# Ledger of designs, part 105: peptides against a protein of PDB entry 4Y8H

Target 1, 222 residues: chain A of PDB entry 4Y8H
Amino acid sequence: TTIVGVKFNNGVVIAADTRSTQGPIVADKNCAKLHRISPKIWCAGAGTAADTEAVTQLIGSNIELHSLYTSREPRVVSALQMLKQHLFKYQGHIGAYLIVAGVDPTGSHLFSIHAHGSTDVGYYLSLGSGSLAAMAVLESHWKQDLTKEEAIKLASDAIQAGIWNDLGSGSNVDVCVMEIGKDAEYLRNYLTPNVREEKQKSYKFPRGTTAVLKESIVNICD

## One batch from the design tools (peptide; made by RFdiffusion4, then SolubleMPNN)

Design b2_p27_4_s1 (from b2_p27_4, 14 letters changed)
Fold by OpenDDE base, seed 3:
Structure b2_p27_4_s1 (fold): chain B 222 residues (1-222), chain A 27 residues (1-27)
Amino acid sequence: as target 1 above (222 residues)
Amino acid sequence: GPVSLGGTPEDGEEIKKLKAEAAKKAA
């Protein structure tokens, strides 16, 4: 997995790859790793797929209830605190690593949470097995006062670095844009870089090129 | 085993090793 968050002048962008694995096998080529906590608060998940899904659904439900009771738009820091408390309670037994981002009446926010409940704040963040490759792009190209378009490009370039350099990352790029004063824009499959055009051309790879391993997609219907 | 999203850089290295081993067995 490669997940990233990038702050821009008027909001925050998060992005993720779409590969999931089961041991050495690609389980899903188009896994959704961006989760809605509330309309304007989203997270990206790494770690165990079931744990990230369960945690984000639980906090999403609690935030919805809290919003109803308070008659207020939910705050990113409230979602962060609920996630942190939940993960801390389980002391790393829940395999969830999260980037949490959003907009609220106090502005735009970007945080990360580790499985044991530690939290970080930044203008740009990366997590997952591809995080080092993504961070190299972010550190090289992040600047103050990014536009929305520049932030989307930077986030997508960082995810692509993970896809190309990390075997745990792959396939497509999903993006979610949260701009102050606007609705969130969830861009499912914003990039599909690995759409194999059926190249009819038999590339005779010269002798000595490592044979591309047959990707057998075994649909294990349990 | 559970479906993994690759939580840490160490997961990436493990996946690389597993793929390399699988390639050797297929060869």
Scores: peptide ipSAE 0.035, ipTM 0.486, DockQ to the pose 0.783; fails the geometry check
Fold by OpenDDE base, seed 2:
Structure b2_p27_4_s1 (fold): chain B 222 residues (1-222), chain A 27 residues (1-27)
Amino acid sequence: as target 1 above (222 residues)
Amino acid sequence: GPVSLGGTPEDGEEIKKLKAEAAKKAA
């Protein structure tokens, strides 16, 4: 997984790849890793797919209830606190790593949460197995006063870096844009980079060699 | 095994550690 968040002048963008794995096997090529907590608060999840989905749904439900009772737009910090408390309570039993982002009456926010409930804040963040590759792009190209379009591009470029450099990342790029004063824009499959099948360079194998066309490493040790 | 979204190596080790510690406390 590669997930990123990028703040821009008027909001925040989160993005994710769409690969899920089961051990060494690609389980899904088009897994949705962006989750709606509220209309204007979204998160990207890394770690265990079931755990990320479960925690985000739970917090989403609680935030919705709270919003209904208070007649107020939910705050990102409220979602953050609830997520932190939940993850901390389960102390690593829940394998969820999250980038939480959104807009609220106090502005735009971007946070990360680790499985044990630790929190980071930044103008740009990356998590997942592709996070280092993504961070290299973010650190190189992030600047103050990004436009929406520049932030989407930067986020998508960072995800692509993960896709190209991390075996745990792949397929498509999903994007969610949360701009102040607007509805959230969820861009499912914003990029569908065709995996150029690396044309196997037809190596002229010397006479007597068998071309290994596909190497499937099946770990027989379940 | 569970479907994984893939974490950093550090994240994976942390999760493993925390699960192992929790298992020891439950035992």
Scores: peptide ipSAE 0.036, ipTM 0.469, DockQ to the pose 0.279; fails the geometry check
Fold by OpenDDE base, seed 5:
Structure b2_p27_4_s1 (fold): chain B 222 residues (1-222), chain A 27 residues (1-27)
Amino acid sequence: as target 1 above (222 residues)
Amino acid sequence: GPVSLGGTPEDGEEIKKLKAEAAKKAA
């Protein structure tokens, strides 16, 4: 997995790859790793797929109830606190690593949460097995006062770096944009770089070519 | 086992090893 968050001048963007794995097997090529906590608060999940989904759904339900009870728009810090307390209570037994981002009446926010409940704040963040590749892009190209379009591009480039350099990451790029004063924009499959057009190169093998039924290319790296 | 998303860079290296071992067994 590669997940990222990037703050821009008027909001925050999060992005994720879409690969899930079960040991050496690709389980899903189009797994959704961006989750809605509230209309304007979203998270990206890494770690165990079931744990990330369960935790985000639980906090989403609690935030909805809290918003209804208080008649107030939910705050990103409230979601962060609930997630932190939940993960800390289980002391790493829940395999969830999260980027939490959103907009609220206090502004735009970007946080990360580790499985044991530690939290970080930043203008840009990356998590997952592809986080180092993503961070190399973010560190090289992040600047203050990014536009929405620049932030979407930067986040997408960082996810693609994870897709290309991390075997735990792959397939598509999902994006969610949360801009102050606007509705959240969820861009499912914003990029599909690995949609190889099946070039139906009908390799009509000429009559007499032995059909190689199994080519195992063992790259012996010397 | 559970469906994994790869939580840390260390998880990524483990996935690389598992894929390399699987490729060797298929060969």
Scores: peptide ipSAE 0.043, ipTM 0.476, DockQ to the pose 0.751
Fold by OpenDDE base, seed 1:
Structure b2_p27_4_s1 (fold): chain B 222 residues (1-222), chain A 27 residues (1-27)
Amino acid sequence: as target 1 above (222 residues)
Amino acid sequence: GPVSLGGTPEDGEEIKKLKAEAAKKAA
């Protein structure tokens, strides 16, 4: 997985690749790693897919209830606190790493949360197995006062670096843009970089080995 | 086993190792 967040002049962008794995196997080529906590608060998940989904759904439900009770727009820091407390309570039993981002009445926010409940703040962040490749792009090209378009490009370039350099990352780029005063813009499959056919190294299988022709990806998510 | 998204850079390295081991077993 490669997930990133990038702050821009009027909001925040998060992006993710779409590969999921089961050990050495690609389980899904088009896994959604961007999750909505509230209309204007989204997260990107790394780690165990089931854990990230379960945590984000739980916090989303709690944020909705809190918003209804208080008659207030949800705040990113409230989501962060709830996520942090939940992950800390389970101390490593939940394999979730998150980038949490959004806009609220206090502005735009970008945070990361690790499985043990530690949090980071930044103008740009990367997590996942491809985070080093992504961070190299972010550190090289991030500047203050990015436009929306520049931030989307930077985030997508960072994800692509993960896709190209990390075996745990691959396929498509998903993007979510959260701009102050606007609705969130979820761009599923914003980029579908042609998987350069990994040159099937023609493994000349010795005579008599059954070529495994097609790996059937069984979608176990029914 | 659970579907993994790769939580850390170390997870990426583990995936690389697992793939390399799988390739050696298939070879």
Scores: peptide ipSAE 0.027, ipTM 0.443, DockQ to the pose 0.790

Design b2_p27_4_s2 (from b2_p27_4, 14 letters changed)
Fold by OpenDDE base, seed 5:
Structure b2_p27_4_s2 (fold): chain B 222 residues (1-222), chain A 27 residues (1-27)
Amino acid sequence: as target 1 above (222 residues)
Amino acid sequence: GPVSLGGTPEDGERLKELVKKAKELEE
């Protein structure tokens, strides 16, 4: 997995790759890793697709209820706090990580949550097995006062670095743009760099075909 | 095992357990 967040002059962008795995096998080439907590608050995360969605729905429901009760727009910090209190408090030794980002009446926000419960704040963040490759791109090219377009490009370039350099990352780039004063823009499959011809490679290997797994993984990363 | 978005399969299983616990706390 490679997930990134980038602040720009009027908002925040998050992006992710779309590879999922089941052990050494690529389970899905087009897995969605960006999840909506509220209309203008999104997260990117690792773990299982089903569980990440379930978490997002739970927090989203609570945020919605809170928003209705307070008659206030949801705040990113509230989502962050809820995630920390209800989920990550019990993670123990889990290597789960999330990027939480969004816009609210107080501005644009970008946070990361680590499995051990720590929270980071930054103008740019990367997490996942491809995070080092992504961070190299971010550190090299991030600047203050990025435009929306520059931020999308930077985030996408960072994800692609993860895709190219990390075996745990691959396939497409998903992007979500949250700009102050605008609706969130979820750009599913914003980039599809590895659209190889639909090689019907059934990545469903029967139980016991360990030897064929190595060749298939190499062919997917090419 | 669960389909993992990243990390180790063990991380995915642990996340699943956490989600279950979180749901139980809300009930």
Scores: peptide ipSAE 0.031, ipTM 0.582, DockQ to the pose 0.200; fails the geometry check
Fold by OpenDDE base, seed 3:
Structure b2_p27_4_s2 (fold): chain B 222 residues (1-222), chain A 27 residues (1-27)
Amino acid sequence: as target 1 above (222 residues)
Amino acid sequence: GPVSLGGTPEDGERLKELVKKAKELEE
């Protein structure tokens, strides 16, 4: 799996590959790893499509109820807290497996969830077995004040790096764009690259590092 | 840049199991 999130000037984009694996076996070449929590809050994660969908539906229902009760638009941090409480209630040796992103009245947000109860906050994030390859691309090419189009490209390039270099990642690229003041744009199979016969042994990463403007790990345990 | 968060195929399986257990407990 390779999943990424990238903030841009007016929103956030998340992207994922579409390979599902069972050990060394490819189970599904076109698995959906992006899930809607609410109209403007989406997540990316590992797990079965059925399980992740069920979880996101549950959280989505709770978020909707909360929104109705408070007469407020759902907040990404609320979804984040609910996801943490539910998914990691039975904590195992799982690192981070979810990227949560969206837009709300407080702005655009990008988080990742760790199994040990922490949340990462950043302008770009990568997770999964292909995360190293993806992060190399992100670190090399991310800049402040990305346009929507630049962010989509960057996210897609990062996913492709995972696809090309990670055996656990493959097939297509899914994208979801959440821009402030707009409806979310779910781009299923945004890219459908040709299946390569052989995985690249190494991805040649562009030279250069981008300075991190802001990074934090927040403990969201109650 | 931000640290890449760990997630291996094995971790994915653990997550699946966790989700399954969570569902069972909610029933």
Scores: peptide ipSAE 0.024, ipTM 0.545, DockQ to the pose 0.089; fails the geometry check
Fold by OpenDDE base, seed 2:
Structure b2_p27_4_s2 (fold): chain B 222 residues (1-222), chain A 27 residues (1-27)
Amino acid sequence: as target 1 above (222 residues)
Amino acid sequence: GPVSLGGTPEDGERLKELVKKAKELEE
């Protein structure tokens, strides 16, 4: 799996590959890994498609109820908190991870959640078995004040890097764009590269790693 | 085994269990 998130000037983009695996076997070449929590809050994550969908439905329902109760648009941080409370509290040492992103009245947000409960905040994030390859692309090409189009391209390029360099990633690229003031745009199979499953194309990463200010909020539960 | 979107198949099963527990808590 390769999942990424990229903030741009007016929102956030998340993207994912579409390969699912069952052990060492490719189970599906076109699995959806992007899931809607609310209209403007989406996530990408590890686990099974069914499990991820169930989680997003649960959190989505709670977010909706909360929104109705408060008469406020759902907030990404609320989704984040609910995910932490309902999933990761019980996960223990599970290698599950999520990227949660969206737009709300407070702006655009991009978070990653690790199974141990840590949350990362950044302008760009990558997770999954292809995350290193994806991150190399992100680090090389991310800049401030990305346009929507540039962010989509960057995210998709990062996913493709994962696809090319990771056997656990493959097939198509799905994208979801969440822009402030607009409806979310889910782009299923935004790219359908004919990646031959077998040939790991060595993606030559350009050497210029710019130090990305990752603010990791590690809530170390003592 | 479960189809994994990332991590291990075991992670998927654990996630399923967590979802189940979460649903039980709402109920």
Scores: peptide ipSAE 0.025, ipTM 0.536, DockQ to the pose 0.194; fails the geometry check
Fold by OpenDDE base, seed 4:
Structure b2_p27_4_s2 (fold): chain B 222 residues (1-222), chain A 27 residues (1-27)
Amino acid sequence: as target 1 above (222 residues)
Amino acid sequence: GPVSLGGTPEDGERLKELVKKAKELEE
């Protein structure tokens, strides 16, 4: 798994690969690792899929209920605290790592939570087995005052680095953009390198067309 | 394999309380 978060000038972007593994086996090529906690608060999960889903669903349900009762937009820090406490309570039993991000009346936020309940704060974060490769990209290219488009690109590039350098990461790139004053934009399969490669291989390019060969052939295991 | 812990109703109530407290602290 490779998951990343990137803050930009007016919000935050999270992204994830879509490979699910069970031991040495690819269980799902298009697993969704981005989860909605609330309309404007999303998380990316690394580790055990069942744990991440269970935790995020629980928190999401509670936040939604709270928001409805209070008529207030939920805050990212509230979600964070709930997640931390839940993960800490079950320390050692839940194999979930999360990037939590969103926008609220206080601004844009990006956090990571480890299974034991520790949290990190930053302008860019990466988690998962591909996190080192992703972080290398983030550290190299992150700058202050990123635009939305730059942040999406950076996040996607970071995920791709994870995909190419980590056997536990692969297939597609999912993206969720949370911009202040706007609805969250969930971009499922924002990049589908496998599908694109299949399409490109099927295209007979006319003589003289410079094939933009994406060098990274994701080997479709037959 | 790792134990999948589903949320319990008790956990849900605790979380609601925590959210409430968190919101109060932020205000």
Scores: peptide ipSAE 0.042, ipTM 0.456, DockQ to the pose 0.017; fails the geometry check

Design b2_p27_4_s3 (from b2_p27_4, 11 letters changed)
Fold by OpenDDE base, seed 1:
Structure b2_p27_4_s3 (fold): chain B 222 residues (1-222), chain A 27 residues (1-27)
Amino acid sequence: as target 1 above (222 residues)
Amino acid sequence: MPVSLGGTPEDGERIKELKKKLEEELK
């Protein structure tokens, strides 16, 4: 997996590849690794697929209840705190590695969470097996005061570095853009650089295409 | 075997080791 987050002048973008694996086997070529915690708070997940999905759904439900109880829009730091406390409680046995990003009344935020419950803050972040490939692109091209378009390009280029160089990453680029004052824009399969060409020939042949050279009936009962 | 998105604890340790090695080589 390659997941990234990039802050820009008016928001935050997260992106992910779409490969899932079972050991050395590609399980799914086009899985979704971007999860909605709330309308304006999204996360990208690496680690165990079931754990990333389950923990983000659980925190999403609790964030909704908290929002209703407080009569306030959900905050990214609240989601971060709930996630890290939950993950810490299970001492890394919940295999979720998350980049959490969003916009709230306090601004735009970008965080990472490890399975043991540690958290980081940054203007750009990468996680997963492709994180080093992604970080090489991020470190080379990141600048202060990115535009939305520059941040989407940087994030997608960083994911592509994982797709091309990491065995655990592949297929497509998914993007989610969270801009202040706008709805979140989820761009499923924003890039599809690994589309297979159409097969040149059909494997369906007419009956009789293979000539029968000899036929024999053998009784197997003595 | 569970479906992995990469970044398992084993991958995390490997990434930490790679980062540490890289930091040592940059020093």
Scores: peptide ipSAE 0.078, ipTM 0.454, DockQ to the pose 0.300; fails the geometry check
Fold by OpenDDE base, seed 2:
Structure b2_p27_4_s3 (fold): chain B 222 residues (1-222), chain A 27 residues (1-27)
Amino acid sequence: as target 1 above (222 residues)
Amino acid sequence: MPVSLGGTPEDGERIKELKKKLEEELK
């Protein structure tokens, strides 16, 4: 997996690859690794697929209840704290590594969470087996005051570095853009750089293509 | 094996260790 987050001048973008694996096997070529916690708070997940999905759904439900109870829009820091405390409680046995991002009444936010419940903050972040490939791109091309378009490009280039250089990453680039004052823009399969071409030839051969080189009839009955 | 999204490079070792523990508990 390669997941990234990048802050820009008026919001935050997260992106992910679309490969899932079972050891040496590609389980899914086009899985969704971007999860909605709330309308304006999304996360990208690495680690165990079931754990990332289950924990984000659980916290999403609790964030909705908290929002209703407080009569306030959900905050990214609330989601961060709930995720952190839940993951810490399970001492890293829940195999979820998350980049959490969003917009709320306090602004735009970008965080990462590890399975043991540690958290980081940054203007750009990467996680997963492809994180080093992604970080090489981010460190090379990140600048202060990115535009939305520059941030989407940077995030997608960083994911592509994972797709091409990490065995655990592959297929497509998914993007979610969270801009202040707008709805979240989920761009499923924003890039599809690995579309399989049509098969050039049929492997269906005419009858008799395999020549009979020798025939022997053995009488088994006396 | 669980479906992995490819965690940190350390996750491969951890999944191996968890699998080993689970296999030992099932014996």
Scores: peptide ipSAE 0.081, ipTM 0.448, DockQ to the pose 0.314; fails the geometry check
Fold by OpenDDE base, seed 4:
Structure b2_p27_4_s3 (fold): chain B 222 residues (1-222), chain A 27 residues (1-27)
Amino acid sequence: as target 1 above (222 residues)
Amino acid sequence: MPVSLGGTPEDGERIKELKKKLEEELK
């Protein structure tokens, strides 16, 4: 997995690759790693797929209840605190590594959370097996006061670095843009750089290509 | 094995070790 977050002048963008793996096997070529906690608070997940989805759904539900109870829009720091406390309680046994981002009445926010419940803050972040490949791009090209378009490009380039160089990352780039005063823009398959072309050869051979040497029919009914 | 989205390299090794330990405890 490669996941990134980048702050820009009026909001935050998160992005992810779309490969899931099961050991050496590609389980899904186009999985969704961006999760909605609330309408304007999204996260990207790395680690165990089930844990990332389950923890984000749980906190999303609790954030909705909290929002209704307080009659206030959800805050990113509230989601961060709830996630952090939950993950810490389980001492890293919940394999969720998250980049949490969003906009709220206090502004735009970008955080990361590790499975043990530690949290970081930054203008740009990367997590997952492709995080070093992504960070190389981020460190090389990040600047203050990015535009929305520059931040989307930077995030997408960082994810592509993971796609090309990390075995655990691949296929497509998903993006979610959270801009102050706007609805969140979820861009599923924003880039699809790995579309497979038609195979030049078919391995469908005519019947009889392999000779049948012996056939036996066993009746199972007594 | 659970579907992994890939952790950090360090986390990936730790998860592998934890999984190995769990698999050994389940035998």
Scores: peptide ipSAE 0.098, ipTM 0.467, DockQ to the pose 0.341; fails the geometry check
Fold by OpenDDE base, seed 3:
Structure b2_p27_4_s3 (fold): chain B 222 residues (1-222), chain A 27 residues (1-27)
Amino acid sequence: as target 1 above (222 residues)
Amino acid sequence: MPVSLGGTPEDGERIKELKKKLEEELK
């Protein structure tokens, strides 16, 4: 997995690859790694697929209840705290590594969370097995005061670095853009750089391709 | 085996440990 987050002048973008694996096997070529916690708070997940999905759904439900109870729009730091406390309670036994991002009444935010419950803050972040490949791109091209378009480009280029160089990453780029004063823009399969060409040969041979070398009919009843 | 999103090196170890635990419980 390669997941990234990038802050820009008026918001935050997160992006992810779309490969899931089971050891050496590609389980899904086009899985979704971007999860909605609330309308304007999204996360990208690495680690165990079931854990990332389940924990984000659980916190999403609790954030909705909290928002209703407080009569306030949900804050990214509230989601961060709920995720952190939940993950820490399970001492890393929930395999969720998350980049959490969003916009709220206090502004735009970008955080990361590790499975043991540690959290980081940054203007750009990467996690997953492709994180070093992504970080090489981020460190090379990140600047202050990015535009929305520059941040989407940077995030997508960083994910592509994971797609091309990390065995655990592959297929497509998903993007979610959270801009202050706008609805979140979820761009499923924003890039599809790995469309498979037609196979040069088919393994479907016509009947009779295997020669019958010998036939024998044996009567079993005398 | 759980579906992995290819986590950190820690995810790889944890998935290995979880697999080992599951394999031990299934024996």
Scores: peptide ipSAE 0.079, ipTM 0.447, DockQ to the pose 0.318; fails the geometry check

